# Designs tried in a protein design run: peptides against a protein of PDB entry 3S8F. Part 28

Target 1, 157 residues: chain A of PDB entry 3S8F
Amino acid sequence: VLTLFVAVPSLMTAFTVAASLEFAGRLRGGRGLFGWIRALPWDNPAFVAPVLGLLGFIPGGAGGIVNASFTLDYVVHNTAWVPGHFHLQVASLVTLTAMGSLYWLLPNLTGKPISDAQRRLGLAVVWLWFLGMMIMAVGLHWAGLLNVPRRAYIAQV
Target 2, 166 residues: chain B of PDB entry 3S8F
Amino acid sequence: DEHKAHKAILAYEKGWLAFSLAMLFVFIALIAYTLATHTAGVIPAGKLERVDPTTVRQEGPWADPAQAVVQTGPNQYTVYVLAFAFGYQPNPIEVPQGAEIVFKITSPDVIHGFHVEGTNINVEVLPGEVSTVRYTFKRPGEYRIICNQYCGLGHQNMFGTIVVKE

## One batch from the design tools (peptide; made by RFdiffusion4, then SolubleMPNN)

Design b1_p10_1_s1 (from b1_p10_1, 4 letters changed)
Fold by OpenDDE base, seed 2:
Structure b1_p10_1_s1 (fold): chain B 157 residues (1-157), chain C 166 residues (1-166), chain A 10 residues (1-10)
Amino acid sequence: as target 1 above (157 residues)
Amino acid sequence: as target 2 above (166 residues)
Amino acid sequence: SLLELALLVE
């Protein structure tokens, strides 16, 4: 019940964030329908990490609605689907947001900017993390739909 | 200037809200597709039913595993199953092929899972509540019951068997 | 029970 109650406001928030990103991108010189995306600061891990988290949250959020739906939850409950959902929500969105926050917070707290090497390493970490999480999440959701149980060492398939 | 910026932001928000509405319909369609393709074969049946977990082993339909399978019609059976630490009873559960089986599952101790491999039967079993699942086995053979809810030290070894007879 | 309430709310 709570999930469904907050679903609509959460969606509104997500799309509002997207609108803010579009505005920011256009202010940075982006043009056209998608040019504003390219204009965003993709060289900053403090930006990239949360954005990748948001991208992972899209299927995760949809999955949340599925998990909260009576008939659909019967299909996916206690299958590998559920861990897949969690890894999108917690291990992707929350974790990547935390990573991004760190890349912003540390320079501000120390008064020292991050080096180019640190920046590049940060970008690599964030992108690799996202990639790994997406692979795992897709696999878990797929396995869940094939009725592979969670909390069991034996797979049905 | 700030006012102009706010108007611009509002325009983008309106666009994204429109997109949101469109995506809502897409999500509904995807949910419908998932339901149509993955929910066949299992029907949750029955009203909310409660039992006393402290007496369920001593009296009532779950008390005697030998009487757990009850024929309720010409091709209909009710099976009273206990999920406990750490197994299922009766074990094996013997039912005929092609019969409509109503599983009435409860627990005398802690929360367990009831996941039947090869089927979409997958429910949690709570002490004090009866889980009801209706299913028809079309193929004879052995179906393994797996506990997919952590229930203690022996959770990983908690298995049962349904034997479907031709 | 608290468990039932939790299950209902989630």
Scores: peptide ipSAE 0.035, ipTM 0.777, DockQ to the pose 0.035; fails the geometry check
Fold by OpenDDE base, seed 4:
Structure b1_p10_1_s1 (fold): chain B 157 residues (1-157), chain C 166 residues (1-166), chain A 10 residues (1-10)
Amino acid sequence: as target 1 above (157 residues)
Amino acid sequence: as target 2 above (166 residues)
Amino acid sequence: SLLELALLVE
């Protein structure tokens, strides 16, 4: 099956993005194996949002490999596992990237920078969104492993 | 300066690419380990079997719910199940405890789900195809069938029951 | 082997 071969370019892309982040962090004065992470602009919601999306994408990507596996998909298919995967990929990565994009785009389009209050609020929103999404995603994946069906309002568990 | 920056970028990319390959092998190993240690309950895919959804209600083994449960051996049964908008037939499905049950499931209308609580039975039901699932109920009682594939306005109320008798 | 087993999944 050729389906899992899609994982190769996807991983290459993901780690290329990681390489770009490392380079950026080191340019900002980060040193050592992990010091470059601290040097990244964590005070900017336009940066934090998509990065949190990427973090959510990691378990989602791993789940993608599971879902693409013929044998393992039998275990998780049409269970709560699947919406858990979707919420990591769409509601986390895509949504947070969109949020980050807006925080960058709107100031540039209007020519007006965001206020400090707006920046802080943006950071709060993005982090709270990520936290809530991770809790929900973990719950959905866990429920899925317990054979809770998707698209059903009741289950034995 | 630009040359140094370029070399640094290339070094980082090469490192992360190497890591990506390593992670790929880790994932493959984890899948292999999971299959090696947790293969119990895996139902192999059956051979593709086709039916005409436009006539499945009028003729054939799915046409009469009263004849849906067929004994094929001393402790073996075949159950012909229809998933339709919005329910299952027969309902309830009555089978003996400890018997090997072969479910032959199809749909006369749209795609449905066939998820049996308390079991590992979980298949999609496509009109025109027959889903085959083998299962042995070890415990008597009632097992609820849930449709886990959206099939219309009545999807949320689409339930069936398997009654396992002692 | 584990590799062969893993390939059976795909």
Scores: peptide ipSAE 0.019, ipTM 0.801, DockQ to the pose 0.083; fails the geometry check
Fold by OpenDDE base, seed 5:
Structure b1_p10_1_s1 (fold): chain B 157 residues (1-157), chain C 166 residues (1-166), chain A 10 residues (1-10)
Amino acid sequence: as target 1 above (157 residues)
Amino acid sequence: as target 2 above (166 residues)
Amino acid sequence: SLLELALLVE
């Protein structure tokens, strides 16, 4: 009950953030149904990191609803599915948002803008982090569906 | 033009909120459909049963592993299982093929897991509570019991075996 | 930045 109660306002918040991104993209010259996405500042790691976190949060959020279902939870509970869900929510959204915040915060605290090399390195870091996290998450969810237990060094398959 | 920008933002928010609501219903419908079509093999929640973890080893149906397997009918058995640090009792658990087995599982110490490989049996075992699981083994052989809830330094070595006899 | 985006929507 609690999870489902939180899920509704969380989804609403997520889509309001999406609305803000669309508005920003259109202000930057994006046109059409999807052109505004290309117009967003994908060259800025402070932007890319939290956006990738949001993208990872989508399947994680859906998984949260699954975990809250009595019948479906019996299938996935205490399997590798659960850490897969956690890594999408914490290690993807929360961590990438924190990384993005640092890319903004540190330059402002020091009064020195990041160099172009630092910017490119930052982009590489957040994209590689996202890619690795998605690979791990997909693997863990898949293993969970195959009844691989959580908190065990052995597997059934 | 702050007013114009505010109005535009509001329009986008309304659109995305409508989309979010639609997607919410789609997800709920999908889950409902899945539950309606894939309900086979679900172990129903039983009535909450309590036991004193401090005395469960000394008296009652869990006290003697030699008497843990009780025949309750022609093709029906009840097995009283203890999950403890760090193993299961009795071990091995011997049951006949094709019989309906009712597992009554509890713990005398801390929380453990009871995950039977090759089956859909996967429950947490709490001290003071009795977990009830009903299952029929269709294939003879050995089934490994795995603890999937951290229970201490020996957690990784905590295994049991169910032997299903033909 | 995220801050700029936030200020834009407020």
Scores: peptide ipSAE 0.000, ipTM 0.779, DockQ to the pose 0.019
Fold by OpenDDE base, seed 3:
Structure b1_p10_1_s1 (fold): chain B 157 residues (1-157), chain C 166 residues (1-166), chain A 10 residues (1-10)
Amino acid sequence: as target 1 above (157 residues)
Amino acid sequence: as target 2 above (166 residues)
Amino acid sequence: SLLELALLVE
């Protein structure tokens, strides 16, 4: 139980970010419990990328609690579960945030806005990245639960 | 306008904070449920046992692979396993079906893994420490031991075998 | 394997 309290500050931070998104969505005309989500700029890859990263971070964060738990960690430690967790935390949130930052930074550095074609391509890239990452992460977590070892090229299962 | 914005943000933050606390309880419940319904059972951590990695090959219960399997009771055995770069000793490990096996695993060199496929045996092996794992093999056959902790260039080929006899 | 060779050469 005490190990779960370690997650409290992280949850507070994460949901503060969510609060900022809700505020932004409502400023853009979104209404209701979920209408603010639709009002967010989903046509901008610089926005979509980090948001998808946040979405991937949710199950990753839950997994973090599992990995930090004494009893449950015994089950998942050094199995395919661990790299699955890493790919949700680093390769999803961090990487997608970096990608999103790039989509904002490059136009500002060059002084040239991205073309519509570049924007559409950017959206395709971040969505495909997210999809692929989720498939891989689910597969790794599933394999981990089936006791597939980490750092092995073969497995009984 | 700025004041209104700050007030609105605060309201949203309060809502999300409440949600975060609710999720905390959900996670606690999930962990409790997992522990209660875990079919493989929980293996508690053993007592810390130390050994000198520099002499473990020459003296003590790990020194002779022919003496590695020790019967401690009518249906109980202790197996002294050495994980090294790059293999396991003894190999194969032969144990009877249905017996309670206590594995005492250590390393003379670097950190290794001891992952037995088809079982819930999965521990890291640290030089200077003895890992203790209890397991009863219900099915006869061969069980592969895999090193799941990177230990060097030969890591990927570091395998062992447990042979369970009827 | 190719992996083994790569590790040995590196």
Scores: peptide ipSAE 0.015, ipTM 0.807, DockQ to the pose 0.019

Design b1_p10_1_s2 (from b1_p10_1, 4 letters changed)
Fold by OpenDDE base, seed 5:
Structure b1_p10_1_s2 (fold): chain B 157 residues (1-157), chain C 166 residues (1-166), chain A 10 residues (1-10)
Amino acid sequence: as target 1 above (157 residues)
Amino acid sequence: as target 2 above (166 residues)
Amino acid sequence: SLRELLLLVY
């Protein structure tokens, strides 16, 4: 009940952020139903990182509702599903947000812009991180559905 | 100009709120699908029962592993299982094929897991509480019990066995 | 300060 209660304001926040992104994209010249997405600053790791984190958070959030379900919890509880959920929430959203924040914070603190090489490296890092996290998360969720136990070095499958 | 920007933001928010409503139904559908495909044979939790973990080893149905398996009906058994650091009692647990088995599981020390491979039996075992799980083994053989809740230095080696006899 | 330190090494 508590989790479901928290889910409501979280969803509202998520869609508010999405609305802000759409507005920003349209201000940058994006048009149409999806054109605003392409208009966002995908060349800036300070932007890309937290956005990728948010994208990873979507299935994680849905998983949170699953985990809070009385009936579904019997299926997923204490299986590899749970760490899969955690990695989407923490290792994706929180970590990528932190990474992205550094790309914004350091230039602002020093007053010096990052070099183009640093920018490109940053983009590579955040995308690779996201990709790796998605692979791991999908694997963990899948393993969980196959009843692979959490906190055990062995599994039937 | 700020007012215009505010109006624009509100318009996009309305759109996304509409989308959110649609997605809500999608999520509900996905949950329903998951329930339909993955909850077959789910064993519901039984009535909450309490026991004194400090005396459970000394007296009561868990005290003697030789008497842990109790026939309660023609094709029904109750098995009183202790999960402890670091193992299960009795071990092995011997039950007949096709019989309804009611596991009554508790712990004398710390929290443990009771995960039976090849089944959907997966419960946490708390000191002072009795976990009740009902299951019928359709296939004979050995089923491994795994502790999936960290319980100390020997956690990784904490295993038990259920032997289902023909 | 941390900011000053960052300015020195950045």
Scores: peptide ipSAE 0.006, ipTM 0.762, DockQ to the pose 0.011
Fold by OpenDDE base, seed 4:
Structure b1_p10_1_s2 (fold): chain B 157 residues (1-157), chain C 166 residues (1-166), chain A 10 residues (1-10)
Amino acid sequence: as target 1 above (157 residues)
Amino acid sequence: as target 2 above (166 residues)
Amino acid sequence: SLRELLLLVY
């Protein structure tokens, strides 16, 4: 009945994915508490893209709890905080997942593997996109906390 | 081997689920901390008040901008504000410094925003509903009202002014 | 109280 109960299935989903990644990393030879992360295929943009999306989704999810909180929403609602939040959710997770999907799908549909140059370019694009989104998102969240309004071209800072 | 793999996966899932629950409690704790230390000035939600947006311009307390500021008591005022496409009335809104101001805000047309710079006043204005905000201006001067809810082609130009007099 | 907190969170 509480709005925050929505966080429960979301967290379950997120950490189920994490569990799958851990298992995969360990199957690839990763050991220890964090060694499995390094063992994941970070040389494949089809993998890196959605994972970076998930990483961006973490602070976005935390922000979702804030946004869903009745009292805390008074602080952030219709400020730059809000676009900061959904840019993490949409422009990071969704967009990067789409990019990753294309990196996997197109080679399979065409029957032609991507070249090494294309792979490296793909990695560069995905990482640069992630970096840009993080900078933008942090800036928007910060601006929002400073009471910069959403949907306005001018504001007192 | 398959059974071993499934058992391992299950163990990882249980671990991560436990972690997720722990994080949930951490978030609740952080919310509690924030409320305890940073939310003393939060404007509480008021009761739901309804008004007919089709007649609000013709009759009632919003009809005459010249009568929009009503003194309700010693150092207490109610200001009836219309947010419309594309502006606010009255404009400017003139109130005295140090007085308790109750803003009653509604819209005759579409949803607007009412964001007052330099304050924590930030509410959406819905046609048919009255938004109530209580605030005391401690500093004299001009405060800009910004519409932070897209309301049409003139949205970007929709501004108002609150003039706080000494 | 916890109850009050829950009400605030909604």
Scores: peptide ipSAE 0.022, ipTM 0.790, DockQ to the pose 0.077
Fold by OpenDDE base, seed 3:
Structure b1_p10_1_s2 (fold): chain B 157 residues (1-157), chain C 166 residues (1-166), chain A 10 residues (1-10)
Amino acid sequence: as target 1 above (157 residues)
Amino acid sequence: as target 2 above (166 residues)
Amino acid sequence: SLRELLLLVY
């Protein structure tokens, strides 16, 4: 079994979600190649959060293939690159999905809808989280490529 | 209505699946490109070499730090390095500039890292296994060895030095 | 090369 074949189920899952989003967007009146994206409920943090997570997951997934490569892993292994990858996968996709789920779950469990102020705050939170995670991830990947070691408080570069 | 929705979903899924496959090939191509253009940065793994971690300090080439640097040719050296909790031996490692250095690194206790700043030397060191890294230092000076694998309470202070002499 | 391809996907 080749290691890179493990990526196939993950890609299938990710793009199945994308297909669902496209379908939903088109049901909401979106047309054309990109119009369905705009038609999605970007005013709902329960939606925005996991979608941002998916966006962060794209470079993370690509990095996963790199990390799984026998030859390329030598370049990035145990450097700051690896934490960068983890933060894209866990702290972005998983965490934002969890956050988004809570924005949906809690109102439903309590029977109380979120206020408009809470909604706006939620949007701010998830967007700021995403922005922060992207900055950190880019920094970590960059540092990793510069051979900054993982699990070290100091580095030459 | 359900039938129409089903057909639509299938169409979208097919499109995205095709895209996913295309992306897979793109990723493979990118990796191939990287390998083709940056082959100098790729160090192939050597043959698996084993050692007994319980006796490595007592006998063999790692036992005496004073004998750790072995000249194997006119401009070739083998350096037997132990990574242990929490340091490296020998320390410092002294090697000449421009010589081909073969590092033979192992651990008597737990897994450690061997990351040499300013170089592409970066390997995990497993007890019972010998890590082999070949490198030629082109510039004289001091190169810090960093443990980049958590190995215990003193991990953060586990450093070594390679001194490259002119 | 085939070798490189194998190393790529292994």
Scores: peptide ipSAE 0.012, ipTM 0.793, DockQ to the pose 0.082
Fold by OpenDDE base, seed 2:
Structure b1_p10_1_s2 (fold): chain B 157 residues (1-157), chain C 166 residues (1-166), chain A 10 residues (1-10)
Amino acid sequence: as target 1 above (157 residues)
Amino acid sequence: as target 2 above (166 residues)
Amino acid sequence: SLRELLLLVY
């Protein structure tokens, strides 16, 4: 019940953030249905990291509704599906948001801007992290649907 | 300028909120479709049944593993299973192929899992409560029971076996 | 118990 209570406000918040991104992209010169996306600062790891986290949160949020549904939860409960959900919510959204926040916060606290090399390395780290998390999450969700249990060192498949 | 920006933001928010509402209905429709087309062989019982975990080993239907399998009708059985640290009783559980089996599972100590490989039987077992699962084994053979809820130092080695006879 | 309450509302 609590998950369902949070689901609607969370969706509203997520789409409000998307609206803010569209507004920002259009202010930066983006036009058309998707042009505003390209206009966003994709060269800044402080921006890219939390946005990738939000993208990972979309399937994670959908999975939350599945986990909260009595009949569907019976299929996925205590299987590899659940760790897959966790890695989207915590290891993707929360972690990438924290990484992005640090890429902004540390230069401001120290008064030292990051070099171009550090910026490029930061982008590589964030994208590789996201890619790895997506591969692992898809694998865990798939394994869960195949009835692979969590908290066990064996699998039936 | 600030007022103009505020109005523009509201316009984008309205569009995205409309999309959000549409997606909500899509998710509800997908859940409804899944429920309408999904055929599960396991039916959990909705009735809450309680038992005293401190006496369940000494008295009642779980006390004697030799009497754990009870025939309740033609081709219908009830199996009283204990999940404990660290195993299951009876072990093995012997049932006929094609019979309707009602598992009544409880714990005398801590929370355990009851996950039967090769089936969709997967329930948590709480001390003081009885978990009820109905299933029919169509194929003879051995089915392994796995604990998928951490229950202590021996959790990883907690296994049982269901033997389905022709 | 608090645990039972959480299980009911989760």
Scores: peptide ipSAE 0.007, ipTM 0.756, DockQ to the pose 0.035; fails the geometry check

